# Designs tried in a protein design run: peptides against a protein of PDB entry 2AZE. Part 180

Target 1, 148 residues: chain A of PDB entry 2AZE
Amino acid sequence: AQECQNLEVERQRRLERIKQKQSQLQELILQQIAFKNLVQRNRHAEQQASRPPPPNSVIHLPFIIVNTSKKTVIDCSISNDKFEYLFNFDNTFEIHDDIEVLKRMGMACGLESGSCSAEDLKMARSLVPKALEPYVTEMAQGTVGGVF
Target 2, 101 residues: chain B of PDB entry 2AZE
Amino acid sequence: GRLEGLTQDLRQLQESEQQLDHLMNICTTQLRLLSEDTDSQRLAYVTCQDLRSIADPAEQMVMVIKAPPETQLQAVDSSENFQISLKSKQGPIDVFLCPEE

## One batch from the design tools (peptide; made by RFdiffusion4, then SolubleMPNN)

Design b1_p25_8_s3 (from b1_p25_8, 9 letters changed)
Fold by OpenDDE base, seed 1:
Structure b1_p25_8_s3 (fold): chain B 148 residues (1-148), chain C 101 residues (1-101), chain A 25 residues (1-25)
Amino acid sequence: as target 1 above (148 residues)
Amino acid sequence: as target 2 above (101 residues)
Amino acid sequence: GEKILLSYTMGAFADGKSLPRLVTT
């Protein structure tokens, strides 16, 4: 029947939306863990050093990094007001945002790649509200994908 | 029947989506709290040592871009063209290198 | 390590203009 067909279309639409939201939630969780872990690390480090690092030695979020071979020649044009930049490279480069940097630093406890030890998982769980802990566990197990 | 089954499935999917929305709201709330916490923002930084750990300046040059919100970044990375364009409308862009040592 | 600000010649953007090499300060 036409009504059943309409409902089947809606069912598929909802399933796809749920899948998208699952992916978004996982990313949000990773961001939260990464940020909190970074803050915790730095807090501990400053306590041990009994002082904050020099202001010009740190890079506060947000930021973007560009890396390329140190042999790469870079030509740069900059506007007078520094509102516009143009970089030309003679070789390939990579661009990474701050979140990706944090992940590569291990701030997400390896949860993003399924490389989460028991200790890493414990840390990850400790950095999220209780309501999110089950989902973190599912992420670590690679079992996220079902419908609640 | 088929209709009743589909109707039930849709209700279950709606509940599942609501659960996801709830979890996402919790997560976004936590992120907002972090953004509003002065101490957290003060401690939300990486060092050049951190950057060296992921892109060793002995082999790689690491350039850092600090730009105002909504700055446009366009990148072309092809065999014929390697280019990055930055355009800000809210203020100056700051670009600096992470030293090797 | 301390930040090293990049420097280059200031100018307008236009097609065909030569770009200066990236320099650190």
Scores: peptide ipSAE 0.019, ipTM 0.852, DockQ to the pose 0.029
Fold by OpenDDE base, seed 4:
Parts: C-alpha cells; sequence; structure tokens
Structure b1_p25_8_s3 (fold): chain B 148 residues (1-148), chain C 101 residues (1-101), chain A 25 residues (1-25)
C-alpha cells in the first residue's frame, strides 16, 4: 500500500513536470516559427524591392513596445548615462514584447491560438525540423497533452 | 494489479518526458542558430507599418524600447499609479516613437 | 491594477542559448 502511494505521488510529480515542459516547448516552437517566418517575409520583400529598407525605418528584434492613448500625458526621466528611464503616465498603457507583436502580425501562423488554416499549418510545419512537425500538428488541433 | 499499473504508467511518463526534452533541445538549438546567423539577424525586423497594425498611431502613441540584455522593466498599471521603470546593467537604453503615416 | 517585472535575458528554457528574450519574473 505504501509503495503504491509513493508511486502515485511520483506519478503526479511527473505529470506536473511534463505539463510545464509542454508549455515551454510550445513557446519555443512559436518563437522559432515566428522568427523564421518574419525573416522569410523580409527576405522576400527586400528581393522584390531590390534593396533593403532604410536603416532607421525598421526595428530589429529584440524590442518591446508601449502604447497608450495619444491624449495620455507622459513624463519621462532619463539618467545621464541612459541606463535608467522612468515613465509616468496619467492613464493606462499596454506593453507588448516582440513575440506578441509577431503573433499578432500572423507570423506564428495562428498556431498560438490553435486556429490554423490548412495553408497556415503547412507553413508552420515547413519552418520547423521534422521532429517537431507532429507537435506542431497537435498544437494546431489543440490536442497537446491529450494522453496525460 | 495496482502496483503493476502504476509502474507501467511511470514508464510511459518517463518516455514522454524524454521525448519532450529531446524536442526542446532541438528548439533551443534552432533558436541559437538563428541568433548566431548574421543574415537572419539582419532580416529579423519589423516596420512601423507592422506596429501600426498592432496599435494604430492615429489613436495610440506607440513607443519602442530597445534595451540591452539583463535590462529590468517594472510596470505598474493601476488606478493610482501608471508607471514604467527601466534599469539597464549593460548599456544605454534607446527609446523612440513610431510616427503616424 | 497590475504589477509586473520583465527582463531581457540571454538563454533558453533549456541549458542552450537562444535569442535574447523578455522574461517575466
Amino acid sequence: as target 1 above (148 residues)
Amino acid sequence: as target 2 above (101 residues)
Amino acid sequence: GEKILLSYTMGAFADGKSLPRLVTT
């Protein structure tokens, strides 16, 4: 009885660890797809234009964005060495990291929400190594972790 | 029996975890390769037009923050305080606005 | 209201390297 109880505890611990790793893996996959898809998009665009965009017209990863109403008053304090910034707003704001931006741009092919068209899924699969393709399929179907 | 069943379950879970570890290693390797590839890094960018699709500058101000690794960001968004604090350890932080077009 | 701490970090979820990412702490 005690042995079985010990194994049940271990089973639960492993299930929780697996769940955590599944979440991490999904994020890694989304990042990989988003980055590669972005690179492909830009490569194609530059080829069509026969030149890269002006250097100051683009934002290279990594970055974050902050957005707020145009009517929001922002006070900014900056240290002399620019190592420290303090922004005070008089209203709410939003923060988005670059991955979130890429997702909203569709660079993750809708995989983040499990809403992929057949074409989106095909694209997503093409941007990962073969070993990851089955997992991408599961993500698209929302069936990740169904065996647990 | 119960013991046999639990033992089998644990073996299956071990195999599943090992598979996850393997897949994660593949992913981290791919991301590392991307980080080390000069051409990929050159092409890893968004435009102001892209950002407008997320937050239209006609309605929203869009501020871009470029900061070195290990930069700390603290944000408070409450009825009493609306604040963002940035602290870099490795170099200057760059902040700029995305213009409306 | 929300309080959040973010940081740019080098590395990945595993021991390997990845692109610098914003991590919530």
Scores: peptide ipSAE 0.045, ipTM 0.875, DockQ to the pose 0.225
Fold by OpenDDE base, seed 2:
Structure b1_p25_8_s3 (fold): chain B 148 residues (1-148), chain C 101 residues (1-101), chain A 25 residues (1-25)
Amino acid sequence: as target 1 above (148 residues)
Amino acid sequence: as target 2 above (101 residues)
Amino acid sequence: GEKILLSYTMGAFADGKSLPRLVTT
């Protein structure tokens, strides 16, 4: 009885760990697809323009974005060495990391929401190693969650 | 019996986790390769136009924050307080606004 | 009020050698 109880606890522990790793893997896959797709887009754009974009017109990863109404008043306090910033807003704001920006740009091919067209899925599959393709397919179908 | 069944389940879960770990290792390896590729890093950028598509500067101000690794960002967004605190341990933080035009 | 704590970390789900990413803490 006690032995079975111990194994049941262990079983649940392992299931939860697997679930967490599945979430991590999905995020890693999305990051890989988004990043490779971004690089591909920019490479193609620079080739078409026959020149790189102006240096001050681009923002390299990593970054985060804060947006708020243009009417929002922002007070900023900065340390002398710029190691510390304090922003006070008089209204609500939004924060987005670079991956979220890439997702909204469509760089993850809609895979993050399981909203992939046939072409989106084709692109997503082409940007990952063969071993990851089945998982990409499951993500697109919303069927991820099963135990291997 | 019940004990044998649970034991078998645990063995199967172990195999499943090992397969999952393998896939994660493949994925993390790919990300490391991207981080080590100079050309990929050169091309790993977004434009102001990209950011405008996310939040139009005509209506929303867009602030970009570039900070060293391990920088902490603490944000409070409530009816009583709206605040962002940034603390870097490794170097200066760069903050700039995305222009409207 | 709502509080969000974020931080940049190297290899959020990796061994520290992957691309720096912002994670919630």
Scores: peptide ipSAE 0.040, ipTM 0.872, DockQ to the pose 0.237
Fold by OpenDDE base, seed 5:
Structure b1_p25_8_s3 (fold): chain B 148 residues (1-148), chain C 101 residues (1-101), chain A 25 residues (1-25)
Amino acid sequence: as target 1 above (148 residues)
Amino acid sequence: as target 2 above (101 residues)
Amino acid sequence: GEKILLSYTMGAFADGKSLPRLVTT
């Protein structure tokens, strides 16, 4: 009886760990797809333009963006060495990391929200190793946890 | 029996986890390759036009933060305080606005 | 949460932490 109880606890622990790993894997896959898709897009664009874009016209990863209303008053304090910044806003703001930006750009093919078209899914699958394709399919279908 | 059932469940879960670990290793390897590929890193950029699609510059200001590794950003967004603090350890932080602002 | 923590890293993607991450408290 006690042994069974211990095993049940272990079962639950393993289930939780698997769940965490699933989330981590999904995020890694999304990052891979988004990044590769971005690179592919830019490579194609530069080929069509026959040259890279002006250096100051692009923002290389990694980055963070902050957006707020144009009416928001922002006070900024910067240390002498620029190692420290302090921004004070008089209203709400949004912060987005680069991956979120890429997702919103559609670089993850809508896989992150389960809104993949057939073409999106095809693209997503093409941007991962063969071993990951089934998992991408499961993500698109929302059935990742179905085996467990 | 119950014990046998639980034992079987644990075995199945272990196999599933091992499969996940394998997939994660594959994915991690791919990401490492991407991070090490010079051409990929050169092409890993967005444009201001891309950012405008995320936050309309007609209505929003868009600030870009480029910081060295291990930089910490702390943000408070509450009814009483709206603040962002950036602290780097390895070098200066670069902050700039997207054009058309 | 009131506080949002972001971490910046420019390391290899291998650790899954090469890109900025949002951590909410």
Scores: peptide ipSAE 0.036, ipTM 0.877, DockQ to the pose 0.308; fails the geometry check

Design b1_p25_8_s4 (from b1_p25_8, 8 letters changed)
Fold by OpenDDE base, seed 1:
Structure b1_p25_8_s4 (fold): chain B 148 residues (1-148), chain C 101 residues (1-101), chain A 25 residues (1-25)
Amino acid sequence: as target 1 above (148 residues)
Amino acid sequence: as target 2 above (101 residues)
Amino acid sequence: SEKILLSYTMGALADGKSLPYLKTT
């Protein structure tokens, strides 16, 4: 009885860990797809233009985005060496990391929200190793969560 | 019996976790390869047009922050305080504005 | 180190200084 109880506790622990790893894997897959898709897009664009964009016209990863209303008043304090910044806003602001930006750009093919068309899913599958394709398919179907 | 059933369940869960670990390793390897590929890193960028799709510069001010690794970012967004603090120890922080045009 | 205070409203700094803008095509 005690042994069974111990095993039941272990079972629950493993289930929780698996759930966490599933979430982590999904995020990693989305990152991979987003990054590769971004690179592919830019490569194609540069080929079509026959030149790279001007250096100061693009922002390379990694980066953070901060946005707020144009009416928001911002007081900024900057150290002489630019090692420290302090921004004070009189209204709310939003912060987004580069991965979130890529997702909103559609670089993850809508896989993050289950909004994948057939073509989106095809693209997503093409951007991952063969071993990950089944998981991508399950993500698109919303069927991830079972025991593999 | 009950013990046998639980033992079998744990074995199956172990196999599932191992499969997940394997897939995660594959994915992590791919991400590492991307980070090590010079051409990929050169092409890993967004444009002002991309940023406009996130927040319209006609209505929103959009700032881009580029900072050295391990830079600390602290944000407070409450009814009383709206603040962002950045502290770098490895170099200067760069802040850019996305133009409205 | 010393800090410089800047005020920013609607795309411009109050003291006449500016943050670097991204270049567009």
Scores: peptide ipSAE 0.019, ipTM 0.859, DockQ to the pose 0.030
Fold by OpenDDE base, seed 2:
Structure b1_p25_8_s4 (fold): chain B 148 residues (1-148), chain C 101 residues (1-101), chain A 25 residues (1-25)
Amino acid sequence: as target 1 above (148 residues)
Amino acid sequence: as target 2 above (101 residues)
Amino acid sequence: SEKILLSYTMGALADGKSLPYLKTT
């Protein structure tokens, strides 16, 4: 009985770890798709324009975005060496990392929310190695979470 | 018996985890390849138009932060305080404002 | 209300470029 109890504890631990790894894998897949899709978009755009964008018109990854109302008053304190910043706002703000920006741009093909059109899913599958395609399909269908 | 069943379940879970590890390794490899490709790095950018699609500068101030690795960000958003603190260990932090037009 | 602590890591995809027409703060 005690042996069974110990194994049940271990089983639960492993199930939890698997769930965590599933989440991590999904994020890695989304990042891969988003990055490749972004690169593809920009490559195509530059080819069509026959030139790269002006150097002052683009932001390369990585970055963080902070946005707030234009009416928000912001006080900024900066250390002499610019190693430290302190921003004080008089109202609420939002923070977005570059991956979130890419997702909102549709670079992850709606896979992050399981809201993929047929074309979105096709694109997503085309941007991952063959071994990951079944998992992408599961993500799109919202069927991820089971045990293999 | 129950012991045999649990033992078998654990073996199956181990196999499932190994499969996940394999897939994760594939993903990590792909991301590494992207990071090592100079052309991909050059093309890994967003535009002001992209940012406007996220938060319209006509209504929102959009601030861009470029910071070195291992930079610490602390944010407080409450009725008592609205604050962002940045602390870098490896170099200066750059902050920019996105223009409306 | 919330308090968030993040460790920001710059990936290998970074090239240090930024928008020239942006105002520095």
Scores: peptide ipSAE 0.024, ipTM 0.854, DockQ to the pose 0.193; fails the geometry check
Fold by OpenDDE base, seed 3:
Structure b1_p25_8_s4 (fold): chain B 148 residues (1-148), chain C 101 residues (1-101), chain A 25 residues (1-25)
Amino acid sequence: as target 1 above (148 residues)
Amino acid sequence: as target 2 above (101 residues)
Amino acid sequence: SEKILLSYTMGALADGKSLPYLKTT
């Protein structure tokens, strides 16, 4: 009985670890799709324009976004060497990393929320290696979470 | 018996985890390939228009932060304090505002 | 949230380039 109990504890431990890895894998897939889709979009756009955008007109990864109401008053202190910044706001703000920005741009094809159209899913699948396609499908269907 | 069943379950879970690890390795490999591709890196950008689609500068101020790796970011967002602190150890931090359309 | 401590990490596609176009703070 005690042996079985110990194994049940171990079983639960492993299940939790697997759950964590599933989450990590999903995020990796989303990143891959988003990045490839972004690159593809920009490549196509530059080809259509027959020139790249002005070098100073684009924001290369990585970056972080902070947004707040336009009415928010911001006080900023910067060190001489620009190694330190301090921002004080008089109202709430939001912070987003570049991956989240890409997701909101639709670069992950709505896969992050399971809101994929047929075309979105097709695009998502096309941006991953064949071995990952089944998982992409599961993500789109909201069926990820099982043990396989 | 119960012991045999649990032992089998643990073996199955091990196999499942190995499969996950394999898929994760595939993903990380793909991401590494992207990072090593000069053209992809050149094309890894967003525009101000993209940012406006996320938060329109007409209504929201959009600040872009580019900092060296391992830069410390401390944020306080409460009714009493609204603050962001950035501390870099590897180089200067660049902060920019997205202009209005 | 009251206090958040994060470490800025570069993604796989990080290039570290500055953004000269936008208005600096």
Scores: peptide ipSAE 0.034, ipTM 0.860, DockQ to the pose 0.195; fails the geometry check
Fold by OpenDDE base, seed 4:
Structure b1_p25_8_s4 (fold): chain B 148 residues (1-148), chain C 101 residues (1-101), chain A 25 residues (1-25)
Amino acid sequence: as target 1 above (148 residues)
Amino acid sequence: as target 2 above (101 residues)
Amino acid sequence: SEKILLSYTMGALADGKSLPYLKTT
C-alpha cells in the first residue's frame, strides 16, 4: 500500500541520518579522548620535569602539518602582513591535521581503528563522561551501527 | 502486518536518533569546556618528537602551520602542480620547521 | 643528512626571512 511505501521511504531517510550522526559522534568522541589524553600526558611530563617546556619548543593546538622529501624544492611566497602564503613544490607532499597527529601518537588509544588493548580501552573510558562509555566500548569492538 | 512492522521500526529509529543526539550534545559540551579551560589549552601541545610519528625529520622536512580560525587552505597535489595556498582573514599565519635533531 | 631547498619568490614578501625552526628540547 501507499502508506507502507511512504513509511519505507521515511525509514530509509532515518537510517541514513543515523549513520551520519554515528560517524559524527565517533569523531567527537575521538577528539575528546585525544585532547584529554594529550593534556594528561603533558601535565604529567611537566610535573616530572618540574617546569613547562620552553615556549618555542612546543606546538599548541590547533595546527596543520605539511611534510615532503628533503629533496623537494619549495618556493615560498609570503605577503608582507603574513596573511597569505603560497608554497610551490617540485614533488608530492602530505598534509595532516592535528587530530590525525594525535591519533598517530596514540592519544585516541587506538579507538580510531578499533584496535584497543585492555589498557587502552580503560584509558579511553576514563576520559569520557559515563554516558559515553557504552559507545566507546562499541567503538573498540567495532560493533557500532546496530540499528542497521 | 507490514504496517505494524514499519511503524515499530520507525519508533525504534526515532529512539536511536534521540540517543545519538543526546550523546553528541554531551560530547560538544565536553569539547567546549576544554576550549574554555585555560590550563587545558596551555597543556594542549605536541613536541617535535611527537611529530616524528607523522614524518621523521631525518627523512622528510616537516612544516607546522599555525593559522587563525577560518583560514583557507587550498592544496593541489598532481604531476603537473604541487601547491599549497593559505589565506587568512583574521591575522598573520605562522609557519615553522621541525629540526632533524 | 641532506637539506631541503627553500626559496622565496620576488615581490612583496615579508622581509625575506627563512622559516623559523622549532626550538629543540
Scores: peptide ipSAE 0.044, ipTM 0.865, DockQ to the pose 0.031

## One batch from the design tools (peptide; made by RFdiffusion4, then SolubleMPNN)

Design b1_p26_1_s1 (from b1_p26_1, 11 letters changed)
Fold by OpenDDE base, seed 1:
Structure b1_p26_1_s1 (fold): chain B 148 residues (1-148), chain C 101 residues (1-101), chain A 26 residues (1-26)
Amino acid sequence: as target 1 above (148 residues)
Amino acid sequence: as target 2 above (101 residues)
Amino acid sequence: MDLPRHLSSNDIPKGSSVTFTLRKRI
């Protein structure tokens, strides 16, 4: 029947939307863990140090990085007001945003790739509200995908 | 019948989505709390040593870009030459290398 | 389109241009 057909289309639409939200939630959780872990690391480091790090030695979020071979020739043009930049590279480059950097630093505890050790998982769980702990566990196990 | 089954499925999916929305709200609230906490933001930094862990400092150079949100980034591949164009409408862009490089 | 977390120059089709926007943080 036409009614059943319409409901089947709606069912598929909702399933797809749920899948998208699951992906978004996972990303948000990873960001939360990464940020809190970073802050925790730096707080501990500063407590152990006699003074805070020099201002020009640290890079506050947000940022992006561009990396390329040291042999790459880079030409740069900058507008007077610094609102516009133009870079020319004679070789390949990569761009990473700050979240990707944090993930590669291990700040997300390997949760992004399901490579959490027992200690990493313990840390990850400790950095989220209690309501999110079960989801973190599922992420670590790779079991996220089922419908609640 | 099929209609009953589909109707039940839609109800279950609605409940599942509501649960997801709830968890997302919790998560976004935590992120907002972090953004509003001055001490947390002060401590939200990486070092050049951290960046070197991402790209081998012996072989790679690392350029740091601090740009306002909504800055446009255009990347071009043109005959063995690559380009990156940055255009901001909300303020100046800061680009630098790590001092140790 | 938001800038992906990681972009390689190899992800750009040859002879083409791709445009991204730096995302707002939550």
Scores: peptide ipSAE 0.644, ipTM 0.928, DockQ to the pose 0.793
Fold by OpenDDE base, seed 2:
Structure b1_p26_1_s1 (fold): chain B 148 residues (1-148), chain C 101 residues (1-101), chain A 26 residues (1-26)
Amino acid sequence: as target 1 above (148 residues)
Amino acid sequence: as target 2 above (101 residues)
Amino acid sequence: MDLPRHLSSNDIPKGSSVTFTLRKRI
């Protein structure tokens, strides 16, 4: 009886670990798709424009953004070496990291929310190695979670 | 019996996890390759127009923060105001606004 | 903990502080 109990505990631990890794894999896939799609978009745009954008007009990854109302009063304190920043806001703010920005731009093809059209899914599949295509399909269908 | 069933389950879960690890390794490899490709990194950018699509500059100001990995960010909600504190141990932090704002 | 992909000031408990770490790239 005790042996069975011990194995059941281990079973549950493994199931939980697998669940966590599934979530991690999904995030990695989304990052890969978003990055490759972004690069592809920009490459195409630069080719059509026959020149790159001005250096100060673009923001290279990685980054985060903080947005707030233009009416928000912001006080900023910066250390001499710029290793420390302190911002005070008199109103609400939001923070987005670069991946979130890319998702909202549609760079992940709606895969993150299961809002993939047939074209979106085709694009998503084209941006990953073939070994990952079945998993991308499962993500689009919302059927991820089973044991392989 | 129950013991045999549990033992079999554990073996199957181990195989499943190994398959999952393999897929994760593939993804990690792809991301690493992207990070090592100079041209890809050059093209890995968003524009101020892109930011406008998620936070309209007509109503919102957008502050861009470029900080080293493992930088600490502390967010505070006081009764009177909100606060964001950034502390880096690996290098300087760069904060700026889009010129179009 | 890692910084969430999206964080609103409304997600912070009133009168409290939360500390995050910027993600290291894979």
Scores: peptide ipSAE 0.638, ipTM 0.926, DockQ to the pose 0.786; fails the geometry check
Fold by OpenDDE base, seed 3:
Structure b1_p26_1_s1 (fold): chain B 148 residues (1-148), chain C 101 residues (1-101), chain A 26 residues (1-26)
Amino acid sequence: as target 1 above (148 residues)
Amino acid sequence: as target 2 above (101 residues)
Amino acid sequence: MDLPRHLSSNDIPKGSSVTFTLRKRI
């Protein structure tokens, strides 16, 4: 009985660890899809324009953004070496990292929210190695969580 | 028996975790390949038009922050005043408004 | 703690501060 109890505790520990790794894997897959899709989009756009965009018109990864009302007063203090910044806002703000931006752009094909169309799923599958395709399918179906 | 069943379950969970690790290694490899590819690096960008989908420029301003990994970000709420502090140990931080704003 | 993918100022407890670290890439 005690031995079984110990193994049950261990089982639960392993299940929790697996759950965490599943979450990490899903995030990695979403990042891969988003990045590859972004690169593909921009490559196509540059080909259509027959030139790269102006350097000052694009924002290269990585980045984060802070958005706030245009009426918000922002005071900024910067160290001489630009290693430190201090911003003061008189109103609410939001922060988004680049991955969040890419997801909202649809670069992850709606896989992050389970809103994949047939075309979205096809695109998502095409952007990952064969070994990951089954997992992408499971993510799209919302059926991830089982034991392999 | 119950003991044998649990033992088998643990072995299966170990195998499942190994499969996850394998898939994660594949993913990280792909991401590294992207980071090492010059063309991919060059093409890994968004535009201000893209950012409009995140925050409407008619009502919102968008500040872009390019900071090294491991940069510390502290956010403070002091009543109706808010503060963001950035501290980098690995290089300078660049902050700018979207060029189209 | 890693900076969340999205953070609102409303997520900060009033009168308090929260510290995050920007995510390391890959």
Scores: peptide ipSAE 0.633, ipTM 0.926, DockQ to the pose 0.747
Fold by OpenDDE base, seed 4:
Structure b1_p26_1_s1 (fold): chain B 148 residues (1-148), chain C 101 residues (1-101), chain A 26 residues (1-26)
Amino acid sequence: as target 1 above (148 residues)
Amino acid sequence: as target 2 above (101 residues)
Amino acid sequence: MDLPRHLSSNDIPKGSSVTFTLRKRI
C-alpha cells in the first residue's frame, strides 16, 4: 500500500539521520576521551617533574601540523597582517589536525579503531560521564551501527 | 500487519534518535566545560616528542600551524608542486617549527 | 567542508584543488 511505502521511505530517512548522528557522537566521544587523557597525562608528568615544561617546548591545542620530507623545498608567503599564508611544496606533504595527533598518540585508547585492550577500555570509560559509558563499550566492540 | 510494524519501527527510531541527541548534548557540554576550564587548557598540549611519534623528525620536518577556527585551508596539486593556502578572518595565523628540530 | 583529521597531498586530485575549513571547537 502507498501508506506503507511512505512509511518505509520515512524509516530509511530516519535511519540515515541516525547513522549520521552516531558518527558525530562517536567523534565527540573520541575528542573528549583524547582531550581528558592528554590533560591527565600532562598533569601526571608535571607532578613527577615538579614543574611545568618550558613555555616554548610545548604546543597547546588547537593546532594542525604539516609534515614533509626535510628535503622538500618550501616557499612561504605571508600577508602583512598574517591572516593569509601561502605555502608551496616541491614534494608531497601531509596534514594532521590535533585530534588526529592525539589519536595516534594513543590518547583515545584505541577506541577510534575498536582496538582497545581491557585496560584501554577501562581508561576510556573513566573519562566519560556515566551516560556515555554504554556507548563507549559499543564503540570498543565495534557494534555501533544498529538501532538502540 | 505491515503498517503496524512500520509504525512501531518509526516510534522506536524516534526514541533512538532522541537518545542520541541526549548523548550528544552531554558530550558537547563536557567539551565546552573542558574548553572553559583554565587548568585543562593549560595542560592541553603536546610536545615535540609527541609529534615525533607522528612524523619522524629524522626524515620529516614538522610545521605547526595555529590558526583560528573556521580558517579556510585550500590544498592544491599543480602537477609540478603542491600548495597550501590559509585564509583567516578571525585573527592572525602562527606558524613555527618544533623547537627541538 | 571540515578539514579531515588527516589529509595527504595524494588525496588531492591531480591538477585540482580542495578547500576545507578548520573545525570550530565546541
Scores: peptide ipSAE 0.645, ipTM 0.928, DockQ to the pose 0.800

